# Peptides against a protein of PDB entry 6KZJ: the designs that were tried, part 17

Target 1, 71 residues: chain A of PDB entry 6KZJ
Amino acid sequence: SPDLLSEVSEMKQDLIKMTAILTTDVSDKAGSIKVKELVKAAEEEPGEPFEIVERVKEDLEKVNEILRSGT

## One batch from the design tools (peptide; aimed at target 1 L38 A41)

Design b2_p22_3 (made by RFdiffusion4; failed a check: too like the target's own chain)
Pose (drawn by RFdiffusion4):
Structure b2_p22_3 (pose): chain A 69 residues (1-26, 29-71), chain P 22 residues (1-22)
Amino acid sequence: SPDLLSEVSEMKQDLIKMTAILTTDVKAGSIKVKELVKAAEEEPGEPFEIVERVKEDLEKVNEILRSGT
Amino acid sequence: ETALEIVHRVYKRVLALEKKLE
């Protein structure tokens, strides 16, 4: 549905903002369009499996930021 | 593993999620 896509678009924007905060990359050469396109093509599994992996990774980032380790 | 490295991975997975949902 369009609502699912819009939530995912908002997540993508949140991740860009997080990248800008965390990066020391001094045209943002650390972000490669070809790598992004390849990853979009090659990430395995259906949406549910991808979402589970994204959730696990976000939990891990949250733990780093909240606990400091 | 740094928060930035994880964020970059999550970002690529979100692009693949968008593509699969479309």

Design b2_p22_3_s1 (made by RFdiffusion4, then SolubleMPNN; from b2_p22_3, 11 letters changed)
Fold by OpenDDE base, seed 4:
Structure b2_p22_3_s1 (fold): chain B 71 residues (1-71), chain A 22 residues (1-22)
Amino acid sequence: as target 1 above (71 residues)
Amino acid sequence: MSPLELVLRILKMLEALEKKLK
């Protein structure tokens, strides 16, 4: 739906902003990240929107935990 | 995975989601 597409687009923009913040630490190996692994992860998705959303939420929680606790 | 890698993976998943929603 257009509403869901808009929400996804807004989330992408917010995550791009977070990417800029997270790349401030040069030691995060930003240049050594294997893009193919990230692409492969997306290709392995079942393709159902709800399942993608659930995995997005899972990864967001992991990000939040790391940023909140440092671990 | 590092927070940066996780965020990048999320971005790829959102791109896949956009494709499925279109």
Scores: peptide ipSAE 0.660, ipTM 0.942, DockQ to the pose 0.606
OpenDDE base, seeds 1, 2, 3, 5: peptide ipSAE 0.657, 0.659, 0.654, 0.654; ipTM 0.942, 0.942, 0.942, 0.942

Design b2_p22_3_s2 (made by RFdiffusion4, then SolubleMPNN; from b2_p22_3, 8 letters changed)
Fold by OpenDDE base, seed 3:
Structure b2_p22_3_s2 (fold): chain B 71 residues (1-71), chain A 22 residues (1-22)
Amino acid sequence: as target 1 above (71 residues)
Amino acid sequence: ESPLELVLRILKRLLALEKKLK
């Protein structure tokens, strides 16, 4: 739906901002973001939208845990 | 993995989600 697409678009924008914040030095493996390459890789992501959302939730929990604990 | 790597993975999945919703 257009509403869901709008939400995903906003989330993408927020994630781009987060990558800039989390990049601290040149040694970061993912310091440079190549969106076009991510788009191609995304074509291989399996599953229905609801399954992808669940994986996103899992990864967000991992991020929260690391940022809270510092490790 | 690092928070940055996780965020990039999430971004990739959001791109996939966007395509699947269209």
Scores: peptide ipSAE 0.710, ipTM 0.945, DockQ to the pose 0.810
OpenDDE base, seeds 1, 2, 4, 5: peptide ipSAE 0.708, 0.709, 0.709, 0.709; ipTM 0.945, 0.945, 0.945, 0.945; seed 4 fails the geometry check

Design b2_p22_3_s3 (made by RFdiffusion4, then SolubleMPNN; from b2_p22_3, 9 letters changed)
Fold by OpenDDE base, seed 5:
Structure b2_p22_3_s3 (fold): chain B 71 residues (1-71), chain A 22 residues (1-22)
Amino acid sequence: as target 1 above (71 residues)
Amino acid sequence: ESPLELVLRILKRLEALEKKLK
């Protein structure tokens, strides 16, 4: 779906901005982000699109909880 | 895991999602 692809693209852009906000040291993993590495990792991600979306939701909730509570 | 590590994982999964949607 082109609509879903566009939505995913926008979400990626927002998350890249988040990495800059969350980075506190030059040794942080954000400084070593490689598109090629992300693509390679993508090849190993199992499951159908809806299953991947569920995992994304789980991780987003974890991020939200940490930022909200401070822990 | 740190919020940064989680965000990076999400990015990897979104790349996978894009590939599977094409």
Scores: peptide ipSAE 0.694, ipTM 0.946, DockQ to the pose 0.855
OpenDDE base, seeds 1, 2, 3, 4: peptide ipSAE 0.691, 0.690, 0.692, 0.692; ipTM 0.946, 0.946, 0.946, 0.946

Design b2_p22_3_s4 (made by RFdiffusion4, then SolubleMPNN; from b2_p22_3, 11 letters changed)
Fold by OpenDDE base, seed 5:
Structure b2_p22_3_s4 (fold): chain B 71 residues (1-71), chain A 22 residues (1-22)
Amino acid sequence: as target 1 above (71 residues)
Amino acid sequence: MSPLELVMRILQRLEALEKKLK
């Protein structure tokens, strides 16, 4: 739906900003993010939209945990 | 995985999500 697409777009924008914050070396992959690479990887992502959302939620929780605890 | 690697994975999955929603 258009509402979900808008929400996903906003999240992508925020996460791109986070990559800059999390990058500690100019040679980090974050410094050379290629949309084309992301698209190619996306083609291999299995499952229905709701299944992908669940995986995203899991990874977000992991990120949150690490940033909160430092480990 | 590091926080950076996790964020990159999320971005990839969001791209996949966009594709499947269109």
Scores: peptide ipSAE 0.682, ipTM 0.944, DockQ to the pose 0.843
OpenDDE base, seeds 1, 2, 3, 4: peptide ipSAE 0.679, 0.680, 0.680, 0.681; ipTM 0.944, 0.944, 0.944, 0.944

Design b2_p22_4 (made by RFdiffusion4)
Pose (drawn by RFdiffusion4):
Structure b2_p22_4 (pose): chain A 69 residues (1-26, 29-71), chain P 22 residues (1-22)
Amino acid sequence: SPDLLSEVSEMKQDLIKMTAILTTDVKAGSIKVKELVKAAEEEPGEPFEIVERVKEDLEKVNEILRSGT
Amino acid sequence: LEEALELVRSIYKKVLALERKL
């Protein structure tokens, strides 16, 4: 559905913002368009499996930022 | 924080694949 896509687009923008905060990359040469396209093509599994992995990674980032380790 | 950045970039690639597959 379009609502699912819009939520995922908002997540993508949140991740760009997080990248800008965390990066020391001083045209943002650390972000490679070819790597992004390849990853979009090659990430395995259906959406549910991908969402589970994204959730696990976000929980890990949250623990780092909240606890400091 | 370096680890958090690596994870955030990794998640970003998973989100692009999720958009494509939805």

Design b2_p22_4_s1 (made by RFdiffusion4, then SolubleMPNN; from b2_p22_4, 8 letters changed; failed a check: too like the target's own chain)
Amino acid sequence: MKEALELVMEILKRLLALEKKL

Design b2_p22_4_s2 (made by RFdiffusion4, then SolubleMPNN; from b2_p22_4, 8 letters changed; failed a check: too like the target's own chain)
Amino acid sequence: MKEALELVLEILKRLLALEKKL

Design b2_p22_4_s3 (made by RFdiffusion4, then SolubleMPNN; from b2_p22_4, 10 letters changed)
Fold by OpenDDE base, seed 1:
Structure b2_p22_4_s3 (fold): chain B 71 residues (1-71), chain A 22 residues (1-22)
Amino acid sequence: as target 1 above (71 residues)
Amino acid sequence: MDEALKLVMEILKLLEALEKKL
């Protein structure tokens, strides 16, 4: 679905911005997160779209908790 | 904070995989 793809793309862009804030690596090289390479390095298949979405929701909640606590 | 960064990167991996399936 093009609408879902657009939403996922926007979320990726927002998370890339977050990584720039969270990373302490100010090296000029840090700016290019090659997400495709990160996926290739993943040992396990993420699963079908529904399972992926559920995992994203879970991880986002964890991120939120960490950011709120400051740890 | 380091864990948050790791989780964000994992989410990015998941979203990339999702894009391939949509």
Scores: peptide ipSAE 0.604, ipTM 0.932, DockQ to the pose 0.669
OpenDDE base, seeds 2, 3, 4, 5: peptide ipSAE 0.604, 0.601, 0.604, 0.604; ipTM 0.932, 0.931, 0.931, 0.931

Design b2_p22_4_s4 (made by RFdiffusion4, then SolubleMPNN; from b2_p22_4, 7 letters changed; failed a check: too like the target's own chain)
Amino acid sequence: MEEALELVMEILKRLLALEKKL

Design b2_p22_5 (made by RFdiffusion4)
Pose (drawn by RFdiffusion4):
Structure b2_p22_5 (pose): chain A 69 residues (1-26, 29-71), chain P 22 residues (1-22)
Amino acid sequence: SPDLLSEVSEMKQDLIKMTAILTTDVKAGSIKVKELVKAAEEEPGEPFEIVERVKEDLEKVNEILRSGT
Amino acid sequence: LEEALAIVRSVYKKVLALEKKL
């Protein structure tokens, strides 16, 4: 559905913002369009499986930011 | 924080694949 796509677009923008905060990359050469396109093509599994991996990774980042380790 | 950035960029690539699959 379009609502699912819009939520995912908002998550993508949130991750860009997080990248800008965390990076020391001093045209943002650390972000490679070709790597992004390849990853969009090659990430395995259906949306549910991808979402589970994204959730796991976000929980890990949250622990780092909240606990400091 | 370097670890968090690596994970954030990795999640970003998964989000692009999620968009494509949806």

Design b2_p22_5_s1 (made by RFdiffusion4, then SolubleMPNN; from b2_p22_5, 11 letters changed; failed a check: too like the target's own chain)
Amino acid sequence: MKEALELTMEILKRLLALEKKL

Design b2_p22_5_s2 (made by RFdiffusion4, then SolubleMPNN; from b2_p22_5, 11 letters changed; failed a check: too like the target's own chain)
Amino acid sequence: MKEALELVMEILKRLEALEKKL

Design b2_p22_5_s3 (made by RFdiffusion4, then SolubleMPNN; from b2_p22_5, 12 letters changed; failed a check: too like the target's own chain)
Amino acid sequence: MKEALELTLEILKRLEALEKKL

Design b2_p22_5_s4 (made by RFdiffusion4, then SolubleMPNN; from b2_p22_5, 10 letters changed)
Fold by OpenDDE base, seed 1:
Structure b2_p22_5_s4 (fold): chain B 71 residues (1-71), chain A 22 residues (1-22)
Amino acid sequence: as target 1 above (71 residues)
Amino acid sequence: MEEALKLVMEILKRLEALEKKL
């Protein structure tokens, strides 16, 4: 839906900014991240778009918790 | 912080995949 697409687009934009910030902190070790594997897992994510967004929001909360703790 | 970056990147890829479904 257009509303969901707009929400996803906004979330993506914010995450791109977060990625830029976080890469400066872990740049020396970032080479171990298997981006290709993450992409494959993402493409096969089950569920309807709304369900996927809800799971993404749950995982974003995990990110926020890590950022607040500094770990 | 490394874990946060991994999660962010994973979520970003999930959103990119989702955009293709919308």
Scores: peptide ipSAE 0.593, ipTM 0.919, DockQ to the pose 0.560
OpenDDE base, seeds 2, 3, 4, 5: peptide ipSAE 0.578, 0.583, 0.582, 0.592; ipTM 0.917, 0.917, 0.917, 0.919; seed 3 fails the geometry check

Design b2_p22_6_s2 (made by RFdiffusion4, then SolubleMPNN; its pose is not in this set)
Fold by OpenDDE base, seed 3:
Structure b2_p22_6_s2 (fold): chain B 71 residues (1-71), chain A 22 residues (1-22)
Amino acid sequence: as target 1 above (71 residues)
Amino acid sequence: SEALELVMELLKQVEALKKKLS
């Protein structure tokens, strides 16, 4: 799907920008994310492309919450 | 940081997804 491919491409660009922010933000003291559990879940139950996109969006919101709180 | 680690992992997943859709 060209529409889904376009959305994924945009998400990639957003993630690159967030990476740049996080590498320069010394206030990033997150302790609420269990990264290994998220990785495990994605590997065992990946789902179809649309489902993966929705999962990524949900996890990005968690990152945004950390950035807003400074913790 | 945990946030950075998550973002890097999500980037990896999105890149893999883009490849599947191409």
Scores: peptide ipSAE 0.246, ipTM 0.797, DockQ to the pose 0.363
OpenDDE base, seeds 1, 2, 4, 5: peptide ipSAE 0.185, 0.170, 0.180, 0.188; ipTM 0.766, 0.783, 0.763, 0.770

Design b2_p22_6_s3 (made by RFdiffusion4, then SolubleMPNN; its pose is not in this set)
Fold by OpenDDE base, seed 4:
Structure b2_p22_6_s3 (fold): chain B 71 residues (1-71), chain A 22 residues (1-22)
Amino acid sequence: as target 1 above (71 residues)
Amino acid sequence: SEALELTMKMLGQVLALEKKLS
């Protein structure tokens, strides 16, 4: 749906910003190079779009916890 | 870092979803 597409697009922008913040040295550049592979892997994931969005939100919370706790 | 790995994974998922929904 267009509403879900809009939400996904917003999440994309946020994740790009987070990636830039978390990429701090040259050793992290490999992460960017692997984007295409990660997209291909994600295309094979089962589930409806809203289910995948919920999984992303769960991992986003994990990232936030890591950043907040420093661990 | 785990935070970066998770972020990149999520980015892949979101990019794939964007294609699927387009």
Scores: peptide ipSAE 0.711, ipTM 0.938, DockQ to the pose 0.644
OpenDDE base, seeds 1, 2, 3, 5: peptide ipSAE 0.710, 0.710, 0.709, 0.710; ipTM 0.938, 0.938, 0.938, 0.938

Design b2_p22_7_s1 (made by RFdiffusion4, then SolubleMPNN; its pose is not in this set)
Fold by OpenDDE base, seed 2:
Structure b2_p22_7_s1 (fold): chain B 71 residues (1-71), chain A 22 residues (1-22)
Amino acid sequence: as target 1 above (71 residues)
Amino acid sequence: LELVLEILKRVEALKKKLEEEA
Protein backbone atom coordinates (compact mmCIF):
# COMPACT_ATOMS: atom_id res chain seq x y z
CA SER B 1 0.00 0.00 0.00
CA PRO B 2 1.09 3.62 -0.45
CA ASP B 3 1.21 4.12 3.33
CA LEU B 4 3.48 1.10 3.80
CA LEU B 5 5.78 2.22 0.97
CA SER B 6 6.08 5.69 2.53
CA GLU B 7 6.92 4.21 5.93
CA VAL B 8 9.56 1.90 4.43
CA SER B 9 11.05 4.80 2.47
CA GLU B 10 11.33 6.93 5.62
CA MET B 11 12.96 4.05 7.50
CA LYS B 12 15.44 3.62 4.65
CA GLN B 13 16.39 7.28 4.92
CA ASP B 14 16.91 6.93 8.69
CA LEU B 15 19.22 3.95 8.12
CA ILE B 16 21.22 5.93 5.55
CA LYS B 17 21.65 8.73 8.10
CA MET B 18 22.76 6.30 10.81
CA THR B 19 25.26 4.71 8.43
CA ALA B 20 26.69 8.12 7.52
CA ILE B 21 27.08 9.16 11.17
CA LEU B 22 28.74 5.89 12.20
CA THR B 23 30.96 5.81 9.10
CA THR B 24 32.26 9.34 9.68
CA ASP B 25 32.84 8.65 13.38
CA VAL B 26 34.82 5.47 12.65
CA SER B 27 36.70 7.12 9.79
CA ASP B 28 37.75 10.03 12.00
CA LYS B 29 39.04 7.62 14.67
CA ALA B 30 40.62 4.92 12.50
CA GLY B 31 41.77 7.11 9.60
CA SER B 32 40.69 4.45 7.09
CA ILE B 33 37.65 2.21 6.71
CA LYS B 34 36.90 -0.52 4.20
CA VAL B 35 33.30 0.44 3.44
CA LYS B 36 33.07 -1.86 0.40
CA GLU B 37 34.09 -4.83 2.52
CA LEU B 38 31.40 -4.01 5.07
CA VAL B 39 28.77 -3.80 2.33
CA LYS B 40 29.76 -7.18 0.92
CA ALA B 41 29.64 -8.69 4.39
CA ALA B 42 26.20 -7.19 4.94
CA GLU B 43 24.89 -8.89 1.80
CA GLU B 44 25.73 -12.22 3.43
CA GLU B 45 24.00 -11.30 6.70
CA PRO B 46 21.02 -13.58 7.34
CA GLY B 47 17.60 -12.54 8.54
CA GLU B 48 14.76 -10.21 7.69
CA PRO B 49 15.01 -6.45 8.41
CA PHE B 50 13.25 -6.83 11.78
CA GLU B 51 15.73 -9.47 12.96
CA ILE B 52 18.67 -7.31 11.89
CA VAL B 53 17.21 -4.30 13.75
CA GLU B 54 16.95 -6.38 16.93
CA ARG B 55 20.60 -7.44 16.61
CA VAL B 56 21.62 -3.81 16.09
CA LYS B 57 19.66 -2.79 19.20
CA GLU B 58 21.50 -5.40 21.25
CA ASP B 59 24.86 -4.19 19.97
CA LEU B 60 23.98 -0.55 20.71
CA GLU B 61 23.08 -1.55 24.25
CA LYS B 62 26.48 -3.22 24.62
CA VAL B 63 28.18 -0.06 23.35
CA ASN B 64 26.20 2.01 25.84
CA GLU B 65 27.23 -0.28 28.71
CA ILE B 66 30.91 0.06 27.76
CA LEU B 67 30.63 3.86 27.60
CA ARG B 68 28.86 4.09 30.97
CA SER B 69 31.31 1.76 32.72
CA GLY B 70 34.35 3.52 31.25
CA THR B 71 35.95 0.16 30.53
CA LEU A 1 36.01 -0.48 17.14
CA GLU A 2 35.28 -4.07 16.13
CA LEU A 3 31.76 -3.86 17.55
CA VAL A 4 31.12 -0.55 15.76
CA LEU A 5 32.21 -2.10 12.46
CA GLU A 6 29.84 -5.01 13.01
CA ILE A 7 26.99 -2.58 13.68
CA LEU A 8 27.82 -0.73 10.45
CA LYS A 9 27.72 -4.02 8.55
CA ARG A 10 24.28 -4.80 9.93
CA VAL A 11 22.98 -1.29 9.22
CA GLU A 12 24.07 -1.62 5.58
CA ALA A 13 22.29 -4.98 5.38
CA LEU A 14 19.10 -3.36 6.67
CA LYS A 15 19.44 -0.51 4.17
CA LYS A 16 19.73 -2.96 1.28
CA LYS A 17 16.77 -5.08 2.38
CA LEU A 18 14.61 -1.98 2.84
CA GLU A 19 15.53 -0.77 -0.65
CA GLU A 20 14.45 -4.14 -2.03
CA GLU A 21 11.07 -3.89 -0.27
CA ALA A 22 10.41 -0.33 -1.49
Scores: peptide ipSAE 0.109, ipTM 0.621, DockQ to the pose 0.452
OpenDDE base, seeds 1, 3, 4, 5: peptide ipSAE 0.106, 0.107, 0.074, 0.108; ipTM 0.601, 0.605, 0.531, 0.601; seeds 1, 5 fail the geometry check

Design b2_p22_8 (made by RFdiffusion4)
Pose (drawn by RFdiffusion4):
Formats: structure tokens, C-alpha cells, sequence
Structure b2_p22_8 (pose): chain A 69 residues (1-26, 29-71), chain P 22 residues (1-22)
């Protein structure tokens, strides 16, 4: 559905913002368009499996930011 | 925080694949 795509687009923008906060990359050469396109093509599994991995990774980032380790 | 950035960028690539697959 379009609502699912819009929520995912908002998550993508949130991750860009997080990248800008966390990076020391001083045209943002650390972000490679070819790597992004390849990853979009090659990430395995259906959406549910991908979402589970994204959730696990976000929980891990949250723990780092909240606890400091 | 370096580790958090690496994970954020990996999540970003997973989100692009999720958009494409939806």
C-alpha cells in the first residue's frame, strides 16, 4: 500500500538525518549511489524478513545511543 | 557512535530494498 511506502520513505529520511549527525564525512563522498542501488537489488527475503532485520538493527542503535555503549 | 553510523547506513540500504520490494 502507499501508506506502507510513505512510512518507509519517512524511515529513509530519518536515517539520512541520523547519518548527518553521526558522520565525520567532511558532496557526501561516503554515500555511494552504486552501492545503494546494488543493495536495493540484492538484499534477500520478503519485506517482513527485511523489516525484522531493520528492527533488530534499530534496537541495537537505540541501545548505543541511550546507554552510551 | 562509529558503530551506530555503520549500522544506520546498513539499515538505510535495507530500507531501499524494502521500498523496492513493496
Amino acid sequence: SPDLLSEVSEMKQDLIKMTAILTTDVKAGSIKVKELVKAAEEEPGEPFEIVERVKEDLEKVNEILRSGT
Amino acid sequence: LEEALEIVRDVYKKVLALERKL

Design b2_p22_8_s1 (made by RFdiffusion4, then SolubleMPNN; from b2_p22_8, 10 letters changed)
Fold by OpenDDE base, seed 5:
Structure b2_p22_8_s1 (fold): chain B 71 residues (1-71), chain A 22 residues (1-22)
Amino acid sequence: as target 1 above (71 residues)
Amino acid sequence: MEEALKLVMEILKRLLALEKKL
């Protein structure tokens, strides 16, 4: 749906920004993250779109916990 | 922070896959 697509697009943009920040904060060995490579490697995600987004939100909370803990 | 980066990249990959399904 267009509404869900808009939400996904917004989350994607936020994650790209986070990626840039974290890459500079982590060792240079992490290398440059190439979004184009992720696009090519992206296979079909199983499940209904709404369920996938809910799982993504749960995993984003895990990211937030790591960032808050400083670990 | 390295673990956070890995997780962010994985989530981004899944969202890119989802966009192909929408």
Scores: peptide ipSAE 0.624, ipTM 0.915, DockQ to the pose 0.667
OpenDDE base, seeds 1, 2, 3, 4: peptide ipSAE 0.623, 0.623, 0.623, 0.622; ipTM 0.914, 0.914, 0.914, 0.914; seeds 1, 3 fail the geometry check

Design b2_p22_8_s2 (made by RFdiffusion4, then SolubleMPNN; from b2_p22_8, 10 letters changed; failed a check: too like the target's own chain)
Amino acid sequence: MKEALELVMEILKQLLALEKKL

Design b2_p22_8_s3 (made by RFdiffusion4, then SolubleMPNN; from b2_p22_8, 10 letters changed; failed a check: too like the target's own chain)
Amino acid sequence: MKEALELVKEILKRLLALEKKL

Design b2_p22_8_s4 (made by RFdiffusion4, then SolubleMPNN; from b2_p22_8, 10 letters changed; failed a check: too like the target's own chain)
Amino acid sequence: MEEALELVLEILKRLEALEKKL

## One batch from the design tools (peptide; aimed at target 1 L15 A42 P49 L60)

Design b2_p23_1 (made by RFdiffusion4)
Pose (drawn by RFdiffusion4):
Structure b2_p23_1 (pose): chain A 69 residues (1-26, 29-71), chain P 23 residues (1-23)
Amino acid sequence: SPDLLSEVSEMKQDLIKMTAILTTDVKAGSIKVKELVKAAEEEPGEPFEIVERVKEDLEKVNEILRSGT
Amino acid sequence: AREEALELVRAIYKKVLALERKL
């Protein structure tokens, strides 16, 4: 559905913002269009499996930011 | 911890692009 896509688009923008905060990359050469396109093509599994991995990774980032380790 | 958080955020970003494509 379009609502699912819009939520995912908002997540993508949140991740860009997080990248800008966390990076020391001084045209943002650390972000490679070819790597992004390849990753979009090659990430395995259906949406549910991808969402589970994304959730796990976000929980890990949250732990780092909240606990400091 | 900061570098690890950034690596994870960029890895998630690539998974989100694949999620958009698959949806």

Design b2_p23_1_s1 (made by RFdiffusion4, then SolubleMPNN; from b2_p23_1, 9 letters changed; failed a check: too like the target's own chain)
Amino acid sequence: SRKEALELVKKILERLLALEKKL

Design b2_p23_1_s2 (made by RFdiffusion4, then SolubleMPNN; from b2_p23_1, 8 letters changed)
Fold by OpenDDE base, seed 5:
Structure b2_p23_1_s2 (fold): chain B 71 residues (1-71), chain A 23 residues (1-23)
Amino acid sequence: as target 1 above (71 residues)
Amino acid sequence: SREEALKLVKEILKRLLALEKKL
């Protein structure tokens, strides 16, 4: 689905930005993202694409909660 | 924690990359 693909693409972009914001330690490359390696290592995600996105959004809310709370 | 948030972000990104293989 092109609409779903667009949504996923936007989410990926946001997550990459979030990674940069959340990491300040360059020495250990904590904030480094090797997309190509992640693609290779990425196992098949179970479920229909729409369902997967919904679950991802739920998990992303956990991130948002941490960011809001500052803990 | 912020460290936990980072781990979650990376895991979510990995899952999205896996998802794109289905799209």
Scores: peptide ipSAE 0.634, ipTM 0.915, DockQ to the pose 0.630
OpenDDE base, seeds 1, 2, 3, 4: peptide ipSAE 0.631, 0.630, 0.633, 0.633; ipTM 0.914, 0.914, 0.914, 0.914

Design b2_p23_1_s3 (made by RFdiffusion4, then SolubleMPNN; from b2_p23_1, 10 letters changed; failed a check: too like the target's own chain)
Amino acid sequence: SRKEALELTMEILKRLEALEKKL

Design b2_p23_1_s4 (made by RFdiffusion4, then SolubleMPNN; from b2_p23_1, 9 letters changed)
Fold by OpenDDE base, seed 5:
Structure b2_p23_1_s4 (fold): chain B 71 residues (1-71), chain A 23 residues (1-23)
Amino acid sequence: as target 1 above (71 residues)
Amino acid sequence: PREEALKLVMEILKRLEALEKKL
């Protein structure tokens, strides 16, 4: 869906900015984000796109909690 | 804490990139 795609795009843009803030990598490759393959393959995430976005938002709240509380 | 946050952000980015391919 175009509206959902726009939302995802905006979220991604914000997260890229967060990455730049949080990273201590001072390499000349600044701006290059190596997203490693983690335990759960992103391509295999179950559910409809809307459901995936909701789970992403839930995990994003964990990020916010860590940054806010320091734990 | 910052390191943990960074790891989560990178994971979420990966998931969003995969999702974009489905949209």
Scores: peptide ipSAE 0.592, ipTM 0.916, DockQ to the pose 0.568
OpenDDE base, seeds 1, 2, 3, 4: peptide ipSAE 0.590, 0.586, 0.589, 0.588; ipTM 0.916, 0.916, 0.916, 0.916

Design b2_p23_2 (made by RFdiffusion4)
Pose (drawn by RFdiffusion4):
Structure b2_p23_2 (pose): chain A 69 residues (1-26, 29-71), chain P 23 residues (1-23)
Amino acid sequence: SPDLLSEVSEMKQDLIKMTAILTTDVKAGSIKVKELVKAAEEEPGEPFEIVERVKEDLEKVNEILRSGT
Amino acid sequence: LEEALEIVRSVYKKVLALEKKLE
């Protein structure tokens, strides 16, 4: 559905913002369009499996930011 | 924080793949 795509677009923008905060990359050469396109093509599994992995990774980042380790 | 950045970039690529599969 379009609502699912819009939520995912918002997550993508959140991640860009997080990248800008965390990076020391001084045209943002650390972000490679070809790597992004390849990853979009090659990430395995259906949406549910991808979402589970994204959730696990976000929980990990949250722990780092909240606990400091 | 370096680890968090690597994970955030990795999640970003998973989100692009999720967008593509949903479309």

Design b2_p23_2_s1 (made by RFdiffusion4, then SolubleMPNN; from b2_p23_2, 11 letters changed)
Fold by OpenDDE base, seed 3:
Structure b2_p23_2_s1 (fold): chain B 71 residues (1-71), chain A 23 residues (1-23)
Amino acid sequence: as target 1 above (71 residues)
Amino acid sequence: MKEALELVKKILQQLLALEKKLK
């Protein structure tokens, strides 16, 4: 749906901003991400939309756990 | 934090896949 597409689009932009926050290697440009490679890799993602959503939720939880622990 | 960064990139990839499948 258009509403879900808009939500996904906004999340993508937020995650790009998070890469700058989480970058620790000074040799890497802050916020630098190989989006083109991710686009190609996305074509290999299996499953229906709802299955991908579940994987997103799982990985978001892992990110939150790491950030809360400070490790 | 490196692990978190890699997970964020993974999620972005997943969202790109989701976006394509919704179209």
Scores: peptide ipSAE 0.673, ipTM 0.937, DockQ to the pose 0.800
OpenDDE base, seeds 1, 2, 4, 5: peptide ipSAE 0.670, 0.671, 0.673, 0.672; ipTM 0.937, 0.937, 0.937, 0.937

Design b2_p23_2_s2 (made by RFdiffusion4, then SolubleMPNN; from b2_p23_2, 10 letters changed; failed a check: too like the target's own chain)
Amino acid sequence: MKEALELVKEILKRLLALEKKLK

Design b2_p23_2_s3 (made by RFdiffusion4, then SolubleMPNN; from b2_p23_2, 10 letters changed; failed a check: too like the target's own chain)
Amino acid sequence: MEEALELVKEILKRLEALKKKLE

Design b2_p23_3 (made by RFdiffusion4)
Pose (drawn by RFdiffusion4):
Structure b2_p23_3 (pose): chain A 69 residues (1-26, 29-71), chain P 23 residues (1-23)
Amino acid sequence: SPDLLSEVSEMKQDLIKMTAILTTDVKAGSIKVKELVKAAEEEPGEPFEIVERVKEDLEKVNEILRSGT
Amino acid sequence: LEEALEIVKDVYKKVLALEKKLE
């Protein structure tokens, strides 16, 4: 559905913002369009499986930011 | 924080794949 896509688009923008905060990359050469396109093509599994992995990774980032380790 | 950045960049690639699969 379009609502699912819009939530995912918002997540993508949140991740860009997080990248800008965390990076020391001094045209943002650390972000490679070809790597992004390849990853969009090759990430395995259906949406549910991808979402589970994304959730696990976000939980891990949250733990780092909240606990400091 | 470097580790968090690496994970954020990996999550970003997974979100692009999620968008593509949902479309």

Design b2_p23_3_s2 (made by RFdiffusion4, then SolubleMPNN; from b2_p23_3, 8 letters changed)
Fold by OpenDDE base, seed 5:
Structure b2_p23_3_s2 (fold): chain B 71 residues (1-71), chain A 23 residues (1-23)
Amino acid sequence: as target 1 above (71 residues)
Amino acid sequence: MEEALELVKKILKRLLALEKKLK
């Protein structure tokens, strides 16, 4: 689905920005993430698209909880 | 916040996987 692809692309961009915000390690480049490693690791991610979406939703909820609590 | 960062990275990985599967 082109609409889903667009949404995924937008979410990726937002999450990259979030990594910069959440990064506290000064030894690493601010907001630096090893995207290429994630791309490689992504090939091992099991499940059909709908299963991955459910996992994404679950972890987003966890992120929301952490950010809300400040811990 | 460290946990949040790790979760964000995990989500990003899954989105990359999702994108790959959709193409």
Scores: peptide ipSAE 0.635, ipTM 0.928, DockQ to the pose 0.815
OpenDDE base, seeds 1, 2, 3, 4: peptide ipSAE 0.634, 0.634, 0.635, 0.635; ipTM 0.928, 0.928, 0.928, 0.928

Design b2_p23_3_s3 (made by RFdiffusion4, then SolubleMPNN; from b2_p23_3, 10 letters changed)
Fold by OpenDDE base, seed 4:
Structure b2_p23_3_s3 (fold): chain B 71 residues (1-71), chain A 23 residues (1-23)
Amino acid sequence: as target 1 above (71 residues)
Amino acid sequence: MEEALKLVMEILKKLEALEKKLK
């Protein structure tokens, strides 16, 4: 739906901003991180939109846990 | 933090793929 597409687009933009922050934080290891992959075409993600969103939510929780732990 | 960055990048790819499904 258009509303879901808009929400996904906003999430993407927020994560791009987070990527910039995290890239700065791990700049010493930037040589091992292929940030340029962000501009590459995305492979098709399996499953229905809801299933993909659920996986995204799970991964976001993992991100949050990592950020809280500092590792 | 490096692991977080990797995950964020993977999430971005999933979102891009999702956008394609939604269009």
Scores: peptide ipSAE 0.651, ipTM 0.931, DockQ to the pose 0.631
OpenDDE base, seeds 1, 2, 3, 5: peptide ipSAE 0.647, 0.649, 0.650, 0.649; ipTM 0.931, 0.932, 0.931, 0.931

Design b2_p23_3_s4 (made by RFdiffusion4, then SolubleMPNN; from b2_p23_3, 11 letters changed)
Fold by OpenDDE base, seed 5:
Structure b2_p23_3_s4 (fold): chain B 71 residues (1-71), chain A 23 residues (1-23)
Amino acid sequence: as target 1 above (71 residues)
Amino acid sequence: MEEALKLVMEILKRLEALEKKLK
């Protein structure tokens, strides 16, 4: 769906900005994050595209809660 | 804040994968 693609692209753009605020490190290994594992998990995420977006929004709310708390 | 960064990076990868599927 082109509408869904537009929404996903916009969300990604916003998150890129957030990443820049949270860190200046462009390294894939920042914060002991296993990029390969993250990519694999992303590729294998179950559900239709719309369902995946809804789960992403849920996780984004967790991010917002952490940012508000300052921890 | 570190936890937030980890989540953001994970979400970015998920969205990138989704874009690939949608294009």
Scores: peptide ipSAE 0.574, ipTM 0.917, DockQ to the pose 0.554
OpenDDE base, seeds 1, 2, 3, 4: peptide ipSAE 0.571, 0.576, 0.570, 0.575; ipTM 0.917, 0.917, 0.918, 0.920; seeds 2, 4 fail the geometry check

